# Designs tried in a protein design run: peptides against a protein of PDB entry 3C66. Part 59

Target 1, 189 residues: chain A of PDB entry 3C66
Amino acid sequence: KSWANLFEKNDFFFRYKFYLEITAYTRGSDEQHLKWSGLVESKVRLLVMKLEVLAGIKIAHPFTKPFESSYCCPTEDDYEMIQDKYGSHKTETALNALKLVTDENKEEESIKDAPKAYLSTMYIGLDFNIENKKEKVDIHIPCTEFVNLCRSFNEDYGDHKVFNLALRFVKGYDLPDEVFDENEKRPSK

## One batch from the design tools (peptide; made by RFdiffusion4, then SolubleMPNN)

Design b2_p15_6_s1 (from b2_p15_6, 6 letters changed)
Fold by OpenDDE base, seed 4:
Structure b2_p15_6_s1 (fold): chain B 189 residues (1-189), chain A 15 residues (1-15)
Amino acid sequence: as target 1 above (189 residues)
Amino acid sequence: PPLPAYRIENTIIEL
């Protein structure tokens, strides 16, 4: 069974207490973002493999599809704000200060030609080995290796004004609203 | 060259 068939969308964001979010950011063209996010997405399996070999991690399961979003992003400060606030339910409300690009509004003149930040987010569900009495699991090394792998692929991806990559560990109850359908209730603590 | 700025948050997971 392909990994794609293992996870029906329906319960992935309820299956795990913990998630690793991988977000590729681009402030530029949609073409630039497609190349950057596509690269990042293509490497996620390597991160999964590195996570799975950690003694504290029992399972690392990637969600098969990225979540795509874009915002009107007129300034560098707005781009920094997006990167700071995105990826957590606790902070994502700050993004309401920016115009989310939607299928309904993308053709509006004020949005169509506006500078944009594009986001592609991959999720990895994590299950931990509680039996090992490890109070702490450090995923810094695999995450850093992943970032280095992605950013070293092309020198253009060194331009942090355009291309960024973030990895965020979140609890299921703090996942962004985007991962839930309108009728789904957010996991409780 | 120094690696460009990236964000890795909450890498130490307390269980």
Scores: peptide ipSAE 0.330, ipTM 0.821, DockQ to the pose 0.653
Fold by OpenDDE base, seed 2:
Structure b2_p15_6_s1 (fold): chain B 189 residues (1-189), chain A 15 residues (1-15)
Amino acid sequence: as target 1 above (189 residues)
Amino acid sequence: PPLPAYRIENTIIEL
């Protein structure tokens, strides 16, 4: 099967038991987010390369497209809540307390001029070399290097009130609902 | 010096 078929949405979120989520957050303008998320996305391939050379990782496969969302985010506490709750099926229901910005509502006066948090999420599917039932793989170093690479690009990206970056390891059964189509059944534990 | 990391969760993967 060609590498191209692996980048099709069809089975990517069913193919792996484990995923690394990379989320770029921006509480600011859409222009700020476009620059920040675009930078993060442009560096994902470097993270993949660093993950692939780890002895415990058999494959690190990036999904080709980011998932985009935005919320009305009136307070810093709301922004912290988004970052805490997003990226896991177990916790994502807490985001229902916030107003999701959609194409249908974005022109409403209460939404148009409201402070927003923008999210762009990239996924990496992970397969591991399981030789023994108790193998531990530490991905801390490549993840930290990736964060530092992105944040060091511009001094403005050091402002945690505006720009944030999260890397989260997630099991396939705990992926956010956004990755599945309406007719797709979530992977079981 | 390295910048402080943002949110990095579950870096030690137990299989």
Scores: peptide ipSAE 0.325, ipTM 0.824, DockQ to the pose 0.590
Fold by OpenDDE base, seed 5:
Structure b2_p15_6_s1 (fold): chain B 189 residues (1-189), chain A 15 residues (1-15)
Amino acid sequence: as target 1 above (189 residues)
Amino acid sequence: PPLPAYRIENTIIEL
């Protein structure tokens, strides 16, 4: 059975207590972002495979579709702020200071020609083996290997002013609002 | 040496 048939969107973000967020950032053109995010997305399965074999991880399931957003990003400081604040419900309200690009506003002159930061986020749901009394699981190695794999594909992806990649561990109650429908209640702690 | 990571946050998971 295709992984796509196992999880409706609504069940995925309530099923796990923990998630790994993989966000590809691009401050540049849509074409640059398409290439960068497409590369990152194509490698997520390799990260999943590396996570599944770690002691203490029972399950690592990727969500099949990326979440895509873009912001007007006039400065490098704005780009840094996006990367700092995105990916957590606790901090995402800071992004309200920036103009979110939407289908409704994308043709406005002030938005159409503005510098943009593009975001594509993949989610991995994580389930842990609690029985092993391991108080801590370290996922640093597979995450670092994944980053190195993506960055080494093209020298251009070494330009941190244009391309960035974030891996963030998040609890289900702290997932960004984008993963929930308007009528869905955020998971409790 | 491994390339500098971009952003890797909260890799130590407390259960």
Scores: peptide ipSAE 0.327, ipTM 0.824, DockQ to the pose 0.549; fails the geometry check
Fold by OpenDDE base, seed 1:
Structure b2_p15_6_s1 (fold): chain B 189 residues (1-189), chain A 15 residues (1-15)
Amino acid sequence: as target 1 above (189 residues)
Amino acid sequence: PPLPAYRIENTIIEL
């Protein structure tokens, strides 16, 4: 099967037991987010290459498209909450306290002029080589190198009040609802 | 300048 067939949404989020989520956060303008998220997205392939060479990782497959969302984010505390709660089915219900920006509501005056947090999330499906009796795989080094690479690209990304980056290891049953269609059943434990 | 906040969670994967 060609690489292209592996990246159909319907199969990708059911294929692996484990995923690495890479989320670029921006509390600012759409233009700021486009630059930041575009940079992060452009570097994901380098992270994949570093993961693939780890002895415990059999396969690291990136999903080709980011997931995009934005929220009205009036306070710094709201921005911290988004970063804490996003990326896990167990915790994402806390985001319901914030107003999700949609195509239907984006032109409302209360939403149009509100401070916003933008999110772009990339996913990497992981398959592990258990045969080597390795009960543990450490991905800290590749992840840290990736973060440093993205953060060091431009000094503007040093403003933690505006730009943030998170890497989260998630089990398939705990993926955010955004990755599944309404008719798809979440993977069981 | 203060470095942007980054979060790396669960880097040690127990199989």
Scores: peptide ipSAE 0.334, ipTM 0.821, DockQ to the pose 0.713; fails the geometry check

Design b2_p15_6_s2 (from b2_p15_6, 7 letters changed)
Fold by OpenDDE base, seed 2:
Structure b2_p15_6_s2 (fold): chain B 189 residues (1-189), chain A 15 residues (1-15)
Amino acid sequence: as target 1 above (189 residues)
Amino acid sequence: PPLVAYRIENTIIEL
């Protein structure tokens, strides 16, 4: 099967039992987010390369497109909540307390000029070389190196009030709803 | 330089 078929949305989120989520957060302007998320996205291939050489990882395949969302984010506490709750089906319902920005509502006066948190999420599908159920794989080093690589590009990216980056390991059954189409059934445990 | 991390969760994968 061609590499092209691996990047088709239809099977990607069903193909693996495990995923690494990389989310770039920006509480600021859309321009700030485009620069930040674009930088993060441009470096994902380097993280993949570092993951692939780990003994416990058989394969690391990035999904080619980011998932984009934005929320009205009036407070720093809201921004913290977004970062805490996003990226897991178990917790994502908490985001319903915030106003999701959509094409339909973005021009509303209450939304247009409101402080926003922007999210861009990249996914890496993971397959492991685990013969024994007790094997542990530690991905801490490549993840921290990736974070440092991204944030070191500009000193402004050190401002945690504006820019954040999260890496989260997630099981396929706990992927956010955004990765599935309306007619797709979520993977079971 | 010291590694500065943002949010990194579940780095130890138990299968």
Scores: peptide ipSAE 0.309, ipTM 0.806, DockQ to the pose 0.545
Fold by OpenDDE base, seed 5:
Structure b2_p15_6_s2 (fold): chain B 189 residues (1-189), chain A 15 residues (1-15)
Amino acid sequence: as target 1 above (189 residues)
Amino acid sequence: PPLVAYRIENTIIEL
């Protein structure tokens, strides 16, 4: 059974207490982002495989579709702010200071020709083996290997002014608003 | 090789 048939969107973001967010950032063209995000997305399955074999991880399930967004990003400081604030409900309100590009506004002259930051985010739901009394699980190694794998694919991906990659561990109650429908209640703590 | 600058946050998970 394809993973796509196992989880409707609505069940996935309520099913786990913990999520790993993998976000590919591009400050450049849509074409640059398509190549970069496509590469990252193509490697997520390898990260899942590495997570599943860690002691203390019971399940690592990827969500099948990326979440995509873009912002008008006139400065490098704005790009840094996006990377700092995105991916957590606690901090994402800071992004309201930037212009979100939407289907409704993308053809506006001020937006069409503006420098943009593109974001593609993949989610991995995590379930842990609590019975092992391990107070802590460290996922640093597989995350680092994944980043190195993606960035080493092309020398251009070493340009941090253009291409970035972030992995963020997030609790279900702190997931970004983008993963929930308007009528869905955010998971409680 | 120097770990390429990346953003990895909260890799130590407290259960």
Scores: peptide ipSAE 0.317, ipTM 0.807, DockQ to the pose 0.571
Fold by OpenDDE base, seed 4:
Structure b2_p15_6_s2 (fold): chain B 189 residues (1-189), chain A 15 residues (1-15)
Amino acid sequence: as target 1 above (189 residues)
Amino acid sequence: PPLVAYRIENTIIEL
C-alpha cells in the first residue's frame, strides 16, 4: 500500500498528540516556490526514515499532501513575521495583519501584482515510545540533516531573502487552523 | 557541509 493510501485526511490531525511541521517558504514567484516546495516535499520521506530510527520515536507518519497558502508580503519584515508566526494556533492570528491570497481575491489588481510569500507545509504525525523512560527525545540531528539536504541542492536556496525552510514541533491542540475543516473541532489538551 | 541557516523550533521534545 502506498503511503498515500494509508492516511485518509479525515483523522490524521486527530490521530497523534504530536506533529512535526515542515514549511517551505518563498518570497518570490510562484514558479520559484513550485521548484523549492517540490524539492522539499520530495525529501520528506527521507526525514521520516531518519525519525523512525530514533529510539524515542515509535512512529513517524507523513501526511500525503502539502497545505498551500500565500500572503501579500510587501516587506522583508512581513516575510520574517510570517515565518515567526506561522505554524502554531497560538501565534497564527498575527498573520491576520497580512492579506491572505485566496481564489476569491487573487485576481484583484492590488493582490495579483503584489509581492507574495508562498508557503507549503508538510505534516508528520509522531508517536513516541513511552516505555523507554526517556523524558526527552531530541530530533535536532534529523531535522538539521533534512534542512541541509534541501538547501544544499541548489545554491539559489541559500538566499534567505527568498527561500526559507522551517521545522516546527507542535502539539495537536496547537496545530494551525488550516488543517481542520470548518466543522471540525480542534483537539483539546 | 556548512550548516545552512535554518529555523528549527522545539527539537527537544519533553514527553
Scores: peptide ipSAE 0.317, ipTM 0.808, DockQ to the pose 0.577
Fold by OpenDDE base, seed 3:
Structure b2_p15_6_s2 (fold): chain B 189 residues (1-189), chain A 15 residues (1-15)
Amino acid sequence: as target 1 above (189 residues)
Amino acid sequence: PPLVAYRIENTIIEL
């Protein structure tokens, strides 16, 4: 299969046992989020390059399209809850306590002018070199360098009340529901 | 450059 076929959604979320999720959060305007998420997305290739050269990593393959969502987020505590619960099937049901913004409801009076949290998530599929007898692979340094690169780009991105960035390592069976089509079955443990 | 606050989870991968 050509490398081009690897970027299609069709089997991407079934191909790997492990994924790295990169989520840009914004509690503010859609314009603020567009700038922030666009910056983060533009730097993902640099993280991939740093991951690929680690001895324990065989493949680091980005899914090239972000997943987008937004919630009504009236308080800072709600914003913290979103960041804590999002990105895992095990915990994402807690987000049902918040109002998900959709194309169908975005014009409702209770939603239109409400404070919002915006989320953009990029995924990297990971395959590991088992032959190196490494029981553990540490990706902390590349991830930290990536976060510092994004947050240091503009002084505004240092405001943690508005802009946040999270990296989460997840197993394929614990991916959020958003990555699967309605007719797709979640990978088993 | 100084380290900025971050949310990084499960960076030590046990195989």
Scores: peptide ipSAE 0.317, ipTM 0.807, DockQ to the pose 0.558

Design b2_p15_6_s3 (from b2_p15_6, 7 letters changed)
Fold by OpenDDE base, seed 5:
Structure b2_p15_6_s3 (fold): chain B 189 residues (1-189), chain A 15 residues (1-15)
Amino acid sequence: as target 1 above (189 residues)
Amino acid sequence: PPLPAYRIENTIIDL
């Protein structure tokens, strides 16, 4: 079965206790971001395959669509802040200090010509074989291999001032607000 | 050697 047919949006972010977030960041042009995020997205299936074979992982299911956002990002410090605060409900409120680019405001002169940070986020739902509550699962190796795979594709992706890639493990109750509809209740702890 | 990771956070999962 195609992964695309397995999950409607509404069930995916409630189905798992744990998620891996893969965010491609670009501080530059939309064209640069399209190439970078497209590359990252094209490789997610390889990460899933590596996660599924780890001891303690029962299921690794990708959500099929990226979440897209962009912010006005005038400084390198702002870009660092975005990367630090994005991807967790606990910290995402700090992003309110930046101007979110929306369909309603994108044509405003102050936004249209402003430096931007683009974000594309892919989600992997994780289910674990919990036989012993004390067992730790380490996903560092497949995550590092994935980062290396994406970064090695083009030398330009080594420029950390422009291109970044983050892999963040998050609990379902701490997912960003963007994954829920306005009428959906956030999962409890 | 592996390239430096950009950001990899919370890779040790305590279940």
Scores: peptide ipSAE 0.305, ipTM 0.822, DockQ to the pose 0.555; fails the geometry check
Fold by OpenDDE base, seed 4:
Formats: structure tokens, sequence, C-alpha cells
Structure b2_p15_6_s3 (fold): chain B 189 residues (1-189), chain A 15 residues (1-15)
């Protein structure tokens, strides 16, 4: 079975109790974001490989497609807020203070030429080996290696005012609303 | 050069 067949969208966000979110942020042009997010996305498979070999991780399955979003982001504070609040259902409501760019509004004069923050988010579903009585799994090393790999690729990606990268571990019930269809109910605790 | 700021959150997973 090809990897592609394992990741039918329909149950991916219900299949795992735990997820790792990888979000590439860009406050700049869409072209800048395409380059940055494309790089990050191209490296996700390497992170998966590093996670799979960790004691306590049974499975690390990447979702095949990124989730794309963009916000009007007039200030650096707004950009920091996006990075702080995005990626968790508990905190994502704070993003309602910003204008989400949609296909319906992107051509509006007030939005078209506005400064934007672009987000591309990759998800990895995680299953753990409970058998080894490990109460804790530390994924810090592979995550740090991944960040270093992405950030070191080009000197331009050192500008944290433009380019950022976040890795967030979340429980299935705390996934952002973007991963669920309108008719899907969020997983319970 | 020092690596630019990045966010890695909840790296220690309590099962």
Amino acid sequence: as target 1 above (189 residues)
Amino acid sequence: PPLPAYRIENTIIDL
C-alpha cells in the first residue's frame, strides 16, 4: 500500500491521540512563503524517520498535504500573536482579532495590498509504545535537528521577522478547527 | 551564527 493510500483525509485526524504540528510562517510575500514552506515540507519526511526510531514512538505518519492559511498582519505584534496562538483549539480563537484572508475576500482593496502572514502546517500523527512503561517520550532532539536543517538551508531564513518555524505537540481533541470538515465533530478527551 | 528563534513546544510527552 503506497503511503498515499494510508493518508486518506477522512480519518487521519481521528486516527491518532497525538499529533505533531509543523508550521512554517512567513510575514512577507507569497513567493517568499512558497519557497520557505516548500523547503520545510520537503524535509518533513526526514523528521518522520527520526521520530520513528525513537524508543516509545510506534508510528509517525505524516499527513500528505499542508494546511494553508493567511492573515492580514499589519504589525510585528500581530505576527507574534499568530505564532503564539495558532495550532491549538484552546488558543486559536485569539486569531479572530485578525482578518483571515479567504478566496472570497483576497481581492478586496483593503486585503489585497495589506501585509500578510502566511502559514503552512504539516501534521504528523503519532502512536506510542506503551509497553515499555515509559511514562515520557522526549522528541526535542529530532525536532531541533529538523529546525536546524530548515533554518540553515539559506541565510535568508535566519530573519525571524520574516521566516519562522514552529513545532507543536497537540492532542487530537486540541487540534485546530481547520483540520475538521464542517460536519465533523472534534474528538473528545 | 546563533540559530534564529524558533518554537518547539511540548517536546516532553507525558503518556
Scores: peptide ipSAE 0.308, ipTM 0.818, DockQ to the pose 0.665
Fold by OpenDDE base, seed 2:
Order: sequence, then structure tokens, then C-alpha cells
Structure b2_p15_6_s3 (fold): chain B 189 residues (1-189), chain A 15 residues (1-15)
Amino acid sequence: as target 1 above (189 residues)
Amino acid sequence: PPLPAYRIENTIIDL
């Protein structure tokens, strides 16, 4: 498959056993989220470069497009719940307790003026050089450097009540439903 | 509780 095919949805979410999810969260305006998520997205290539040079990582391939979602988020507790539960198929059902904002409902009076949490998620597919199950790869350092890089860009991004950033390592069978089309079957364990 | 400013989860990978 050509390099270009890796950045098309195609089989990207079936190609790897492991993924790194990078989610930018904003509880605020769409404009605030656009700036924050745009910054995070612009730095993903630097994280990829840092991952690729780790001895245990054979391949780090980014998916080129973010996944976008937004929820009505009336409380800080709701915002914490979103950040805790999002990004894993095992836990994402908890988000059903919140109102997902859609093109169909965004103009409803109860939704239009409601506080919202915005999510933009980037994915990196990972392949490892480790054959032995006893070996561990630690990606904490490059992830921490990435977070610091994004958050240090603007002092406003220090307001954790508004702006948050999460990096989560997940297995392919535990990817969120949003990455699959209706006709696609989730990868098996 | 105060929201965490960031989350880095499961970065020690057991393969």
C-alpha cells in the first residue's frame, strides 16, 4: 500500500494492534477550541518524530484527520467525566448520559445556548520491535514533552477548567466507535 | 475535584 493510503481512513484502524490517542478538550467557545485543537494538531508530527526514534517503536503513523465531537457540558463534573470516559470502547458508553451535539440538534434552544465541551482527537498507529511479551516500552517522556510543548504556547492553556489535553495508549479492539463506519466490524482481541 | 490539566495514560506498554 502506498504511503498515501496510510493517511486515508481505509484500513488505518485495522492496520495496527496499538494506537496512541491525542485528545484536545475545550469547555468553552468554538473559537477557543479551534485555536487549542489547531495548536495540538500542528504539533502531532513532532510527537511522531520523537516516537519513531525510540528503540522499541518500529512504526509511528499518524492519521491525518482529527475526529470532532461536542457535548452539552453543564458542570465541571461532566467535563471530568468526559475526560475520564472518552477514548475507550470499554468506557465510552458512559458518555450516553450526556447530550451529543449534532448538526440536527445544534439549533435546539436547550442545546444552542448550553455550555459545551469540544473534543478533537488525533490517532497514531504504533508497531513495535518487541517480540517478547516480557519487554516494555515507555513512551511517557515524549508524551510529556508533547504536552508541555502544547500547553506552554499560551498562558490561557494553563486554565484546566477550560483547556485539557490527554494522551492515551489503547489497543485496536478498544478504539472508540467513532473511528469505524457502520459497515465495519471492530477488530477482535 | 479539580480537573487535571492533562492526562498521560497507559504509557508503559506491556506487549
Scores: peptide ipSAE 0.312, ipTM 0.835, DockQ to the pose 0.471
Fold by OpenDDE base, seed 1:
Structure b2_p15_6_s3 (fold): chain B 189 residues (1-189), chain A 15 residues (1-15)
Amino acid sequence: as target 1 above (189 residues)
Amino acid sequence: PPLPAYRIENTIIDL
């Protein structure tokens, strides 16, 4: 089946046991986030290429569309909490303490002028080659190279109070709720 | 310059 057929949301998040999540965070303006997330998204294919050549990885398939969300983020502590808790089903419930920005509420005066954290998340599905008795696969090097590539592109992206980047390895059963439709059942362990 | 905070979690995959 062509890569194009794997990009249907309905099958992608059930096809793999393991995923790599790449999240670009911005505490600032929508314009700042658009530039930062756009840069990160543009480099994901390079990360995929580096993952595919690892002996323990059989397949690395990117989901081509980012997931977008934003929260009212009044403090630096809230921004740190978002970065700590986002990206897994086990921890994402902590985000309920923050106001999610939606199309319905974005024009409310209390939300419109509030500081915001923007999130753009890319997913890579991973299939591992177990035949080589490799009990462990280390993806640290490709991930670090990717982060360095994104952060070094512009000096402004060195401001960790505004721009952040996280890579999280997750199991399919621990994917965030955002990847599933209301009628879809989360994969079992 | 302060090293930009990046988070890379669970890079060693135990299969």
Scores: peptide ipSAE 0.308, ipTM 0.818, DockQ to the pose 0.663

Design b2_p15_6_s4 (from b2_p15_6, 5 letters changed)
Fold by OpenDDE base, seed 2:
Structure b2_p15_6_s4 (fold): chain B 189 residues (1-189), chain A 15 residues (1-15)
Amino acid sequence: as target 1 above (189 residues)
Amino acid sequence: FPLPAYRIENTIIEL
C-alpha cells in the first residue's frame, strides 16, 4: 500500500493512540495567516524527520492536510482563550462562547469586518517503541527546534499579538471534534 | 499576561 493510502482521513485519526498537534494562530488578516500557516506547514516534514530518529518513537506520520478554522476575536483575551482551549476535546467547548466563522455566515455584516483569529492545525500520528510501560519519551527538543525554525523566518512572526504557534501532544480520545466526520465515533479511552 | 508567541505542551510522554 502506497504511503498515500495511509493519508486517507478515515483511518488516520483512529490509527494512532497519540498525536502531535501543530497549530498556527493569526489574529489579523487572511493574507497574514496564509503566509504564517504556509510557512509552518512547509516545515512539518523537518519536524517529522527529527521525531522519527528519537529512540522512543517508532513512527511519526503526518496528516497531509491542515484543518482550518476562524473565530470572531474582538479582544486579546479572546485570542488567549482560543490558544488555551483549542486542540483538546476536553476544553474546546469553551470556544462555543465565540462566533465561529463559516461559509454560511462569513458575509454577515457583524462577521465580515470583525477582528478574526485564524487557526491552521497539522497533525502527526505517533507510535512509540516502548518496551517498558514506565519509559518516558521527551519530544521537547525537536518541538523547540521546530518553533525556533518557524519564528526565525521573519521578524514579524515575533509579534505575539498577531502570530502564535502551539505544539500539543494529545491522546486519540482527546482529539478535537473537527478531525472526525459526523458519522464517525470518537475513539474510546 | 501576554501568552508567549509559542507553546509547547505535554512533551514528556508517559505511556
Scores: peptide ipSAE 0.336, ipTM 0.837, DockQ to the pose 0.481
Fold by OpenDDE base, seed 4:
Structure b2_p15_6_s4 (fold): chain B 189 residues (1-189), chain A 15 residues (1-15)
Amino acid sequence: as target 1 above (189 residues)
Amino acid sequence: FPLPAYRIENTIIEL
């Protein structure tokens, strides 16, 4: 199977029990987000390479396309809430308190000119070596190195009021709703 | 450089 076939949406979010979510956040302009998310996305392959060499990780497969979303984000507290609640099915319902920007509503006056938080999320499917009697795999070092790599690229990305980066380990049954089509059933525990 | 605010959650994976 070509690499392209390994990254087809079709079963990616059902193929693994575990996922690493990488979310680039921007509270600012679309242009700011495009630069920030594009940088993060360009570095994901380096994180994959670092994960693949860890004892206990059998496979680290990136999903090829980011998931894009944006919310009306009038306050810093709203931005913190987005970063706290996004990326898990258990918590994402809290984001219903915010206005999701859609193609249908983006031209509404109340939304068009509103402050926005932009999100770009990359997913890495993880498979683990069960034969390694390691009850625990720690991915902290690769994740920290990745964050440092992204944030150190430009001093502007040090402004946590505008630019943030989150890495979240999530089980397949707790993936956000955005990764599933309307006709797809969420994986069971 | 102040360590830029980042979130790394659940890095210890229990198998």
Scores: peptide ipSAE 0.332, ipTM 0.825, DockQ to the pose 0.671
Fold by OpenDDE base, seed 1:
Structure b2_p15_6_s4 (fold): chain B 189 residues (1-189), chain A 15 residues (1-15)
Amino acid sequence: as target 1 above (189 residues)
Amino acid sequence: FPLPAYRIENTIIEL
C-alpha cells in the first residue's frame, strides 16, 4: 500500500503525540527551491528507516505530502527570522510581519519581482516504546546523517545564505496551523 | 552570527 493511502491529513496530525518536522528553506529562485526541496523529500524515507531501528522508537511514519509556503524576503534578517519562527505554533505568529505569497497575490508586480524565501516541510509521526518516563531517546545521529546526506549532494547546498535545512522535534499540540483544516481543533496538551 | 546551513533542535527526547 502506498504511504499516501495509509495516512489522510486529518488523521495523521492527531494520531501521534510527537512529530519530527523537516523543512527545506531556499532564499532564491523557484527553480533552486524545486531542486533542493525535491532532494530533501527524496531522502526522508532513509531517515525513517534509521529512526525505526532506534531503541525506544516503536513507530516512525512519514506524511507523504509536503507543505509548501513562500514569503517575500527582502533581507537576510528576514530569512533568519523565518527559520527561527517557523515550525511551531508558539512562534509562527511572528511570520505575520512578512508578506505571504498566495495564488491570489503572486502576480502582483510588487510580489512577483520581490526576493522570496521558499519552504517545503515534511512530517514524521513518532510513537515511542518507553517503559519508564525517565528514559530518553536520542535522535541526533540519524538526524545528523540525514543532514549530511542532503547537504553533500551538491556543493551549492553549502551556501547557507540560499539553502538551509531544519529538523525540529515538535509536540502535537505545538504543530503549525498549516497542518490543520480551518474547522479542525488543535490537539490538547 | 552566520546561521548554520542546518538546524537540528531538541534531539534528546524526554517523555
Scores: peptide ipSAE 0.336, ipTM 0.834, DockQ to the pose 0.487
Fold by OpenDDE base, seed 5:
Structure b2_p15_6_s4 (fold): chain B 189 residues (1-189), chain A 15 residues (1-15)
Amino acid sequence: as target 1 above (189 residues)
Amino acid sequence: FPLPAYRIENTIIEL
């Protein structure tokens, strides 16, 4: 990774107090995931535009690159667990019960042909108007519109056993470990 | 029926 990319990454995940995580999940083939995640990623800019016009939101800034991960996912229950636990530092330790697929282990016989769950995660940094600190900001509508837009693109994306999409609001101190380098200290509360 | 959103969590933000 270029030094520029490292600095951009570091600055992004420390710049905001709040983030919206958009995760595309696929329990199937790499090809299925590539199509699904690529579609989701292509629509993130539309979500940003819808967030920016909300009175309580001052800034919605997308991170430029997805985070990619995959797990051995032998059961539907494992797939539900991944979707429940992923995306928060508080809960991500539960994923340690599953085998993470890495470049080092992907060719192992026990992993190569195993059912997999693929994850692609996009991050949006959020800044809110200080004047509205006493008011609740509801982002449900733009998030729902985004999900519906992605799911309606192809009938196959209606199969929740294969394709899923999650939007999670998270605080900077509760971001997954994947966004920080090993030598970086997680933001404090 | 609106197609249920897959997973949308914590959309009401209390500042």
Scores: peptide ipSAE 0.330, ipTM 0.824, DockQ to the pose 0.534

